Peptides against a protein of PDB entry 6DSZ. Designs and how they scored, part 184

Target 1, 361 residues: chain A of PDB entry 6DSZ
Amino acid sequence: NYVVTAQKPTAVNGCVTGHFTSAEDLNLLIAKNTRLEIYVVTAEGLRPVKEVGMYGKIAVMELFRPKGESKDLLFILTAKYNACILEYKQSGESIDIITRAHGNVQDRIGRPSETGIIGIIDPECRMIGLRLYDGLFKVIPLDRDNKELKAFNIRLEELHVIDVKFLYGCQAPTICFVYQDPQGRHVKTYEVSLREKEFNKGPWKQENVEAEASMVIAVPEPFGGAIIIGQESITYHNGDKYLAIAPPIIKQSTIVCHNRVDPNGSRYLLGDMEGRLFMLLLEKEEQMDGTVTLKDLRVELLGETSIAECLTYLDNGVVFVGSRLGDSQLVKLNVDSNEQGSYVVAMETFTNLGPIVDMCV

## One batch from the design tools (peptide; made by RFdiffusion4, then SolubleMPNN)

Design b2_p19_7_s2 (from b2_p19_7, 9 letters changed)
Fold by OpenDDE base, seed 1:
Structure b2_p19_7_s2 (fold): chain B 361 residues (1-361), chain A 19 residues (1-19)
Amino acid sequence: as target 1 above (361 residues)
Amino acid sequence: KKEEEKKYLEELVEKLKKE
């Protein structure tokens, strides 16, 4: 009996940073297929706290903090459509990951989308949104007392959604999405009515964006709105202001992931398919009335890393580069460049032993 | 493609009305 000790997965397919273990602890959570790894970020590096086996490949992993929670909760959706909300509890030396809520959100009615599963959480924690199937948007209302995740579908007229996010600063939950039709790619917004279980007209739209527009970043207040990332361009829109840049440097390779550095949305990390790491900067202009508006967008090349599947800024210029194709890394962002003009220094490298072949049994 | 998409949407709408 060869006990094939199933080698622990090393390829990273998701990462998130937040305060999961406590209000004070900064955590790095790493998804490796069916495995969740939880670390505390310390001045000395990553301290492992817990590993959790999931009942399927992790497809969505998002931290969120409902009103009146002292720490973040974790939403997980698996590739088999099992949803759960997890909470960390510590009692002395005893560590428990508890399931606060769970449910299966699979439908028999729709076609699974070619771009895979998208899961998003409203910044005000009113709902979770799921794009699982073409022509449907699934909503999970967030209720504290509900142990069973109940969902409903809203018909989405746009069949080919590329990416979707909830916007910040909206009275009602509002989604912003890139979609494709026969005329090209476009950006649209919808308000989500929980009461009527329907979409209402959103605050703005942008028709005929770049043909390869692939990502939406929701920008927090005071800027609000969204950033749309394409192959050749980066655009900002908030309903009142539009700004676009086309820096030649981003055309060399497709940007595939992003992460917000500053809570106010002034800086974002961008990673491309060549392992280049960029900083996207939002330059502010303060008006005489105290309003803050976007003045300009700027992109800076920081350096090179492993090809990122996901990026997350930790603290003090430390970034975790989660890689599926290569070794994951902890990197330091420096203020000064090295002799090669790089601002990136590798601190630690985590060997990737190869892609986890999901044997669909 | 347009006819296939139209058919998919029609089937989807009919299924949604039954839920």
Scores: peptide ipSAE 0.368, ipTM 0.902, DockQ to the pose 0.009
Fold by OpenDDE base, seed 3:
Structure b2_p19_7_s2 (fold): chain B 361 residues (1-361), chain A 19 residues (1-19)
Amino acid sequence: as target 1 above (361 residues)
Amino acid sequence: KKEEEKKYLEELVEKLKKE
């Protein structure tokens, strides 16, 4: 009996950083198909803590911290529409990943969206939003004691949503999304009423954005608003301020992933389809009333990495580059460039043996 | 395409009424 030790998946399809094991620990969580890998980030590198099988390909993986929680919880949605909220518990040497809540969020009627599953969490942890099907926005209210993830659908008039995020600093949960219609791509906002289970008019919209606008980044306070990333342009909008840049360097390859570096949203990592790593910088202007506004946007080329499926800033200038197509990497961002003009140094490389099709037998 | 979208939207509306 050859126990074919099923090779562990090596292709990364998601990564997140937060405080999942404890309030003090910095964790890297990596999704590799059906597997979740949990690491503690240390000065010596990544320390493995636990691996978890998710009974399906991980499609969404997001950390969030409800009010009153000491550490982050993990939301996972699988490609089979199984949703769960996970908590890390340690009792001495015993490590358990517990399911706080679960549910299946599959709909009987709906066209699965061509851009795949999108899952987002309200920054104030009021709800989870899911774009699973065209013309629907699914809401999972986040209630502390709910073991069953109950969801409801809101009709979305915009059938072709490209990307969606919850905005920061909104009295009501507010989504910002890029959508496509016959006239082009546009940005719109909606407030989500949990009470009425409907959309209300959001604070702003921007019609006729770049034709290839593909990503929304929600910007935390004090800036607020959103960044819209296209093929040729990067735009910021918060209802009061609009700014657009078109740096020639981003035209060479499509930006495919992003990650916030600073908690205040002053810097973001951007990765493109060629494995180029950029820093997006939000330049601040302090007003006389103490308000902070966006003065300018800047993009800087940092260097080259593996083609990122996902990026996550860890700490101390270290970035995890999660790659599906190539080797994943830990890279160091330096203040000074090397002789080649790169600010990126590879620290560790994780060999990708290719997509392991977990044949669920 | 428009007829398919119309049917899809009609089905969605009917589903949302049952939830």
Scores: peptide ipSAE 0.128, ipTM 0.742, DockQ to the pose 0.009
Fold by OpenDDE base, seed 5:
Structure b2_p19_7_s2 (fold): chain B 361 residues (1-361), chain A 19 residues (1-19)
Amino acid sequence: as target 1 above (361 residues)
Amino acid sequence: KKEEEKKYLEELVEKLKKE
């Protein structure tokens, strides 16, 4: 029995930024298979705080702040459908990661979706949504007093969901999703009724989007709505306004990840399969009545990084590039380009030793 | 593919009614 000293996983499969350790601390959380790494973002770089072993491969990792919490809570879903809500507690030098709630959300019904697990949180923290199985949308109501994560399923008529997000600024929790049917790919919205445990008609839909539309980005207020990213096009829709761009530069490689830079949704990082890093910019127009509308969309090539599995903007133009295929990086975005026209400078590189193949013996 | 999807949906609906 060769006890192969299990090398710590180095391939990144998720990352998120928020205020997990305190209200004031900026944290980077990194998922590496079954391991969660927690860092504090400092002017000097990443300070390690805690590593946590999870009881399975992390499939979803999202920070959220329920009303009346001083700091973010962490939702984790594993590939074996174990869900938990984690809280960071520190008492002097003692650091504890406590489980606020847990549950198993596996169903005996439904076919696991080919595109894998999608987990999303309502921006107002009313619920967690899970696309685990074709034709089902699982809802976990967020209740503070409930230590057991109870879930229920809503039937989703659209069997082939590509991506789904909760929208911002909705009276009730509202999902926006890209789905495929025999006629092509489409975008639809549904309002989620917690009371009736059903979908109601959402505020808008867009039929016949780009055939390779793959990602939904929910846009915060004041813009609201969603961005739909395809192979050739980026579109915006909020029910009242539609905009589309088809910048030739994005056609060269598929965009595979995104991250919001500005809290108001004015800028997003985009990463493609070639390791190109882009900025998507939402240009605002202020109306005479004080309303802010989207004027235009623009994409700028920033530079090249490791192929991102996930991106997260930290602070001061620093971005963490979480890579599964290559080395993860801490990079700086500069205002001025270098001699090669790149705005990206690598600050730190984290060696990826490759996927730990869990040989289930 | 359509028949398989139809069958899957029918089975799914039947299972959901039993929960």
Scores: peptide ipSAE 0.359, ipTM 0.898, DockQ to the pose 0.009
Fold by OpenDDE base, seed 4:
Structure b2_p19_7_s2 (fold): chain B 361 residues (1-361), chain A 19 residues (1-19)
Amino acid sequence: as target 1 above (361 residues)
Amino acid sequence: KKEEEKKYLEELVEKLKKE
């Protein structure tokens, strides 16, 4: 009897930071295949709170706070298309992860997208959007009292979506996405009508972006709009303002992940396939009327880490580097560089024993 | 490829109308 002690997965495939355990607690949530790990971020480091087994590999993990919730809820979608909304409840020493809602969002009608599952949440918590299949955008309306996640599909004419996000500050839920057609890669926006279950024309589009544009970052107010990350360029667009930079330093390796540092979208961490960590900075210009506009974009090399699958800024310059290919890390961002010109110091390393092939026997 | 994609999209639209 080989008790195959199923080694716990160590490869990180997602991470998110927010206030899941309470309104006051800062949490780090880590997805390791089928396992969710919940930590409280403390001055002393990461305090483990709970581990949760999921009914499949976690494909999407996003925190969101619907209007009138005191703390964040967690949306999870598995690779088997099981969706749930989770709530943390603590009663004394008893810790429960409550399923507020669940559902299966699998379709039989579409072709699964080659780039896999994309899940996004509207910043105003009106809906969840899912790109699961080519030519479809699935919408899950967010309703507080609905224990059963209902979804519907909207036809997306753009078959080859590379990345998609909901924009901030839109009257209607608005997606921004990079897609590829025979003419190249483009950025487009659509408004999502929950009532009509259709797309309306979005506020802007940008045709013929960089051929390797791979990521969309939705920028919060006051800037609004989106950042498009390519291999050679970083562009900003909000309908009124366009700005592009092509810093030579990003050409060396493809940026593969990002995370917002500042709530106002002034800074973003970027990680590339070589484990280089960058800061993207949005420089502000305050107008005479008190409006804030984007003046410039700047990229700074911070240093080197493990190859990030995901990044999340915690607090006080501490960043969690979730790695699938290497060891995950807690790193400190310093104001001053070391002798090697690095602003990054490794604080803790979490050994990655590789992908545990869960032979589900 | 373009014709196959067009056909896929047409079939997809027809399926969506039946839901």
Scores: peptide ipSAE 0.335, ipTM 0.882, DockQ to the pose 0.009

Design b2_p19_7_s3 (from b2_p19_7, 11 letters changed)
Fold by OpenDDE base, seed 4:
Structure b2_p19_7_s3 (fold): chain B 361 residues (1-361), chain A 19 residues (1-19)
Amino acid sequence: as target 1 above (361 residues)
Amino acid sequence: KKKEEEEFLKKLVEALKKR
């Protein structure tokens, strides 16, 4: 009996940073297929805390902090549509991952979207949104006392959603999404009514965006709105202000992931399919009334890394580069460039052994 | 820590702007 010790998966398919273990701890959470790895970020590096096996491939992994929680909770959705909200508890040396809520959100009817599962959380923690099936937006209301995750569907007229996020600073939960129709790609917003279980008209739309617009980034206050990333352009829209840039450098390879650096959304890391790491900057203009408006967008090449599936800024210019195709990395951003003009230095590399091909011998 | 990070990121951005 060769117990083929199933090699632990090494390919990263998601990562998130937040305060999961405590209010004060900075954590890195890494999804590797069915495995969740939890680290504390320290001055000395990553300290492993716990590994957790999940019942299926992790498809969504998001940290969120409801009102009255001292630390972040973790939402996980698996590829089998098992949803859970997890809490970290430590009592002395005993470490427990507590399931606060769980549910299965699979529908009996619907076409699974070809672009896969999208899961998003309202910044005010009113709901979770899921794009699982074409023409449907699933809502999980967030209730603190509910151990059973219940969901309902809202019909989307837009059948081919490319990406979707919840916007910040909205009185009602508001989604912003890129969709494709026969006329091209467009951006639209909807308010989500929990009471009526329907969409209301959102604050803005942008028809005929770039044909390869692939990513929505929700921008926090004071800017609000969203960034739309394409192959050739990066655009900002908040209903009142529109700004677009077309930096030639981004045309070389498709941007595939992002991570917000600043809590106020003034900087984002961008990763492309060639492993190039960029900084997207939102330049501020302060108005006489103290309001902050977007003056300009800027993209700067920082350097090269492994091809990122996901990026997360940790602390002190350290970035985790989660890679599915290559080795994951801890990289340091430097103030000064090296001789090659790179601001990126690899600190640690995590070998990716590739997909566990079950070689049925 | 937050101030040091903000200062670092500021300097990084300033360095990038000088190219």
Scores: peptide ipSAE 0.137, ipTM 0.699, DockQ to the pose 0.865
Fold by OpenDDE base, seed 2:
Structure b2_p19_7_s3 (fold): chain B 361 residues (1-361), chain A 19 residues (1-19)
Amino acid sequence: as target 1 above (361 residues)
Amino acid sequence: KKKEEEEFLKKLVEALKKR
C-alpha cells in the first residue's frame, strides 16, 4: 500500500502582506490552492509560523484592520463561496487561528462571472464587496459582533465588470470599476448605500477608456481616485484630475498584477505576463493652498522575475513574487543595477512542481 | 527602519530617473 503522500500544492494563487500575527510583526500570507501559509518577515528571510488547511480553494484573501483592532484580520473567500474572517491568536507557544465570523455567500440563481471571483474591502472597513455573478454586487456589512457573515445583493446594470475596487477618502463606501458594453470599456463609480441596499451615483465616470483596460488600483489619500491599467496606457482619475501615459514598454506584455509599495500610494510594483517587474511612480505637486495633486505618472523597468500571479513589497526593497506558472521568488531591489541593467536580484526561489493534476485514477 | 526604507526607495527612484 503506497500511501501516496499527497504532494502539497506549490503554485501560488494569492499573497498578501500586513500585521496579522501582531501589531509589530510584518507577515507574508501565501495562498496555495487550499493551503494558507503564514510567515513572519525577518532580516534573515521568511520565518514560517503556521500552515492552515482551508475547506476549498482560496479565491479571495485580504487583510483588513477594523477601527480599534490592534492587528489585521484576514478575510478569505473560497471558490465554493465559503467566507470567513480569521484572527491570529497566540497564547504562549500555542498558536490558534480563530474564526471570528463565517458564512456561505453562494446564490442559487446567477451566472458565475467569466472573469472569476472578485473580493474587495472598503478601506474604512464598512463592508466587503463581492463580484461573484454577472449583474450582481454582493455586500457583506462588517459588524464586530456578528459571527454570521450575512450578505445581500445589489443589482448592477453593468453586466460585464472587468475589475472593481473601493475608493479611498469617500464619505460613503464607493466602488470604482471597469466594465465592458457593446460600445467598449468604461469606468464608473457608485456609492453603496448600506441602509437602502442600493447604489447611488458615484463622484465620477470615464466613458470610452482603452479597449484593453483590465485593472483598477484605488489610490490612497492625498491623491485619491484610481489608476486604470490597460495594454497601451495607464490613466489616473480622481473626479477633478485626469492624467494618461502610454509608455511603449508596457505594450510588449500585459500587466497582470500590482502591489502598493508605500501607504500614500506614490509607488507601485507592476508585473507583466513576461515576468517583467516595473515600478509605477506617482509624482506629486504641492499647491499653494497645501493641497497635493498628481503631477505626473512614470513607469520604470526594474528587471525580470518569474511570471507573477501576485506581488507584494515586504520591506527594505524585498519583494515576494508569487507565481502560479513558475517558481515563486524572494527578490531584492538594488539601487545599483547589475551588468545587464537589472535592479532585481533573486534571493530565494521556491520550486513550483506544477499544477496538481488531480489524476482521478 | 521606516526612515532607512524611505531613503532606500528614494535612492532607487533617483537611480531609475538618471538611467
Scores: peptide ipSAE 0.542, ipTM 0.939, DockQ to the pose 0.900; fails the geometry check
Fold by OpenDDE base, seed 1:
Structure b2_p19_7_s3 (fold): chain B 361 residues (1-361), chain A 19 residues (1-19)
Amino acid sequence: as target 1 above (361 residues)
Amino acid sequence: KKKEEEEFLKKLVEALKKR
C-alpha cells in the first residue's frame, strides 16, 4: 500500500497582505490550489500560523475591513462558486478560523467567462462584485448579520469584460471595467444600485483604449480614478484628468500582475511574463488650494524575479513573489543596485514542484 | 516603522530617477 502522501501544492495562484490575525500583525496569505497558508510577517521572516483546506480551488481571495471591525476579514470564492467570509480568532493558544458567512453563488444559466472568475470588494465594504458569467455582474450585499451570502445578478450589456474594479471615493459603489466589442477595447464605469438592483450611469468612460488593455487598477484618494494597463501603454483617468504613457520597456513582455505599495496609490509593483519587476510611480502635484493632482506617470525597472502570478508588498522593501510557473520568492528591494543594475535580491526561494494534477479519480 | 519605510521608498525612487 503506497500511501501516496498527497504532496502539498507548491504552485501559488494568489496572495494578499493585510491584518487578518490581529489589528497589529501584518499577514501574508497564500493560496495554493485548495490550500490557504497564513503567515505573520516578522523582522526575521515569515512565521507560519495556520493552514486551511478549502472545498475547491481558490479563485478569489481578498481581505477587507468593514466599518467597526478591528481587523480584516477574508473573502474566498472557489472555482466551484462556493463563497465564504472568514474571520481569524485566537484565544490563548487556540486558533480558530470562523466562517461568518457562506453561500453558493453558481447560476444555472450563464456562459462562464473565458477570462475566468473576477471577484472585487467595494472599498467602503458595501458589496462584493463578481464577474462569473458573460453578460452578468453578480452582487453580494455585505450585511454583518447575514450568515448566508445572498447574491443577485445585474445584466451587463458589455458581454466581454476583461477586468473590473470598484473605484474609491464614490458616493455609490462604482465599478470601472475594460471590455471588448467589435470596435475594440473600452473603459466604462457604472454605479451599482443595491436598492434598484441595476446599473446607473457612471461618472466617466474612455472609448477606444489600447487593443491589449488587460488590467484595471483602482487608485485611492486623493488621486482617485483608475489606471489601465495595456501591452504598450499605461493610462490614468479619473473623470477630470487623463494621462497616458507608452514606455518602450513594457513592450518587451506583457504585464500580468500588479500590487499597490502605498495606501495613497503613489507607487505600484508590476510583474511581467519574463519575471521583470517594475515600479509604477504616480507623481503628484499639490495645487495652491491643497488639492492633489496627478502630474505624471513613470515606470522603472527594479530587477528580475520568478514569473509572478501575484505580487504583494509586505514591509521594509520586502516583496512576496507568488509564482505558478516557477519558484515563489521573498525578495528585498535595495536602494543601491548590484553590479548588474538590479535593485532586487532574493532573500528566500520556495521550490515549486509543479502543478499537482488533481487526478480526480 | 512607517516613517523608516517611507524614507526607504523615497530613497529608492530617487535612486531610480538618477540612473
Scores: peptide ipSAE 0.536, ipTM 0.937, DockQ to the pose 0.902
Fold by OpenDDE base, seed 3:
Structure b2_p19_7_s3 (fold): chain B 361 residues (1-361), chain A 19 residues (1-19)
Amino acid sequence: as target 1 above (361 residues)
Amino acid sequence: KKKEEEEFLKKLVEALKKR
């Protein structure tokens, strides 16, 4: 009996940073197909804590902290539409990953969206939103006492959603999304009524954005609003202010992932299809009334890494580059550039052995 | 640690802005 030790997946398809093991620990969570890896970020590097097998390929992995929780909870959705909320519990040396809530959110009807599964969490932890099927937005209300994840659908008139996020600083949960119609791509907002189970008119919209607008970044307060990333342009809108840049450097390759560097949303990492790592900078202007507005957007090339499927800033200028196509990396951002003008130094490389071909024998 | 990180990130942003 050759126990073919099932080769552990090495291709990264998601990563997130937060405080999952404790309020004090900084964690890196890595999704590798059906495997979740949990690390503690230390001064010495990544310390492995736990590996968890999931009942399906991880499609969504998001950390969130409901009010009154001491640490982050983990939302996972699998490609087979199994949803769960996980909690880390440690009692001495015993480590358990507890399922707080679970459910299957598959619909019997609907066309699975070509752009895949999108899962988002309201910043105030009122709901989870899911774009699984064209013309539907699924809502999972977040209730602490509910072990069963129940969902309902709201009909979207916009059939071809490209990306969607919840906005920050909204009285009601508000989504911002890029969608495509026969006239092009557009940005729209909707308020989500949990009570009425419907969309209300959102605070703003922007028709006729760049044809290749592909990503929405929700910007925290004090800026608020969203960043829309295209092939040629990066735009900001918050209902009151609009600003667009078209830096030539982003035209060379498609930006495919992003990560917020700081809690105030003044900086984002961007990764493109060539493995270039950028910093997006939001320059603030303080108004006489003490309000903070966006003055300008700037994009700076930091250097080159493996082609990122996902990026996450850890601490002290260390970034995890999760790669599906290449080796994942820990990279260090430096204040001073090297002789080649790069601010990026590879610290550690994690060999990607390629996709595990599930040879279903 | 937070202060050192914040200082590092400030220096990085300042360095990037001087380009």
Scores: peptide ipSAE 0.338, ipTM 0.874, DockQ to the pose 0.761

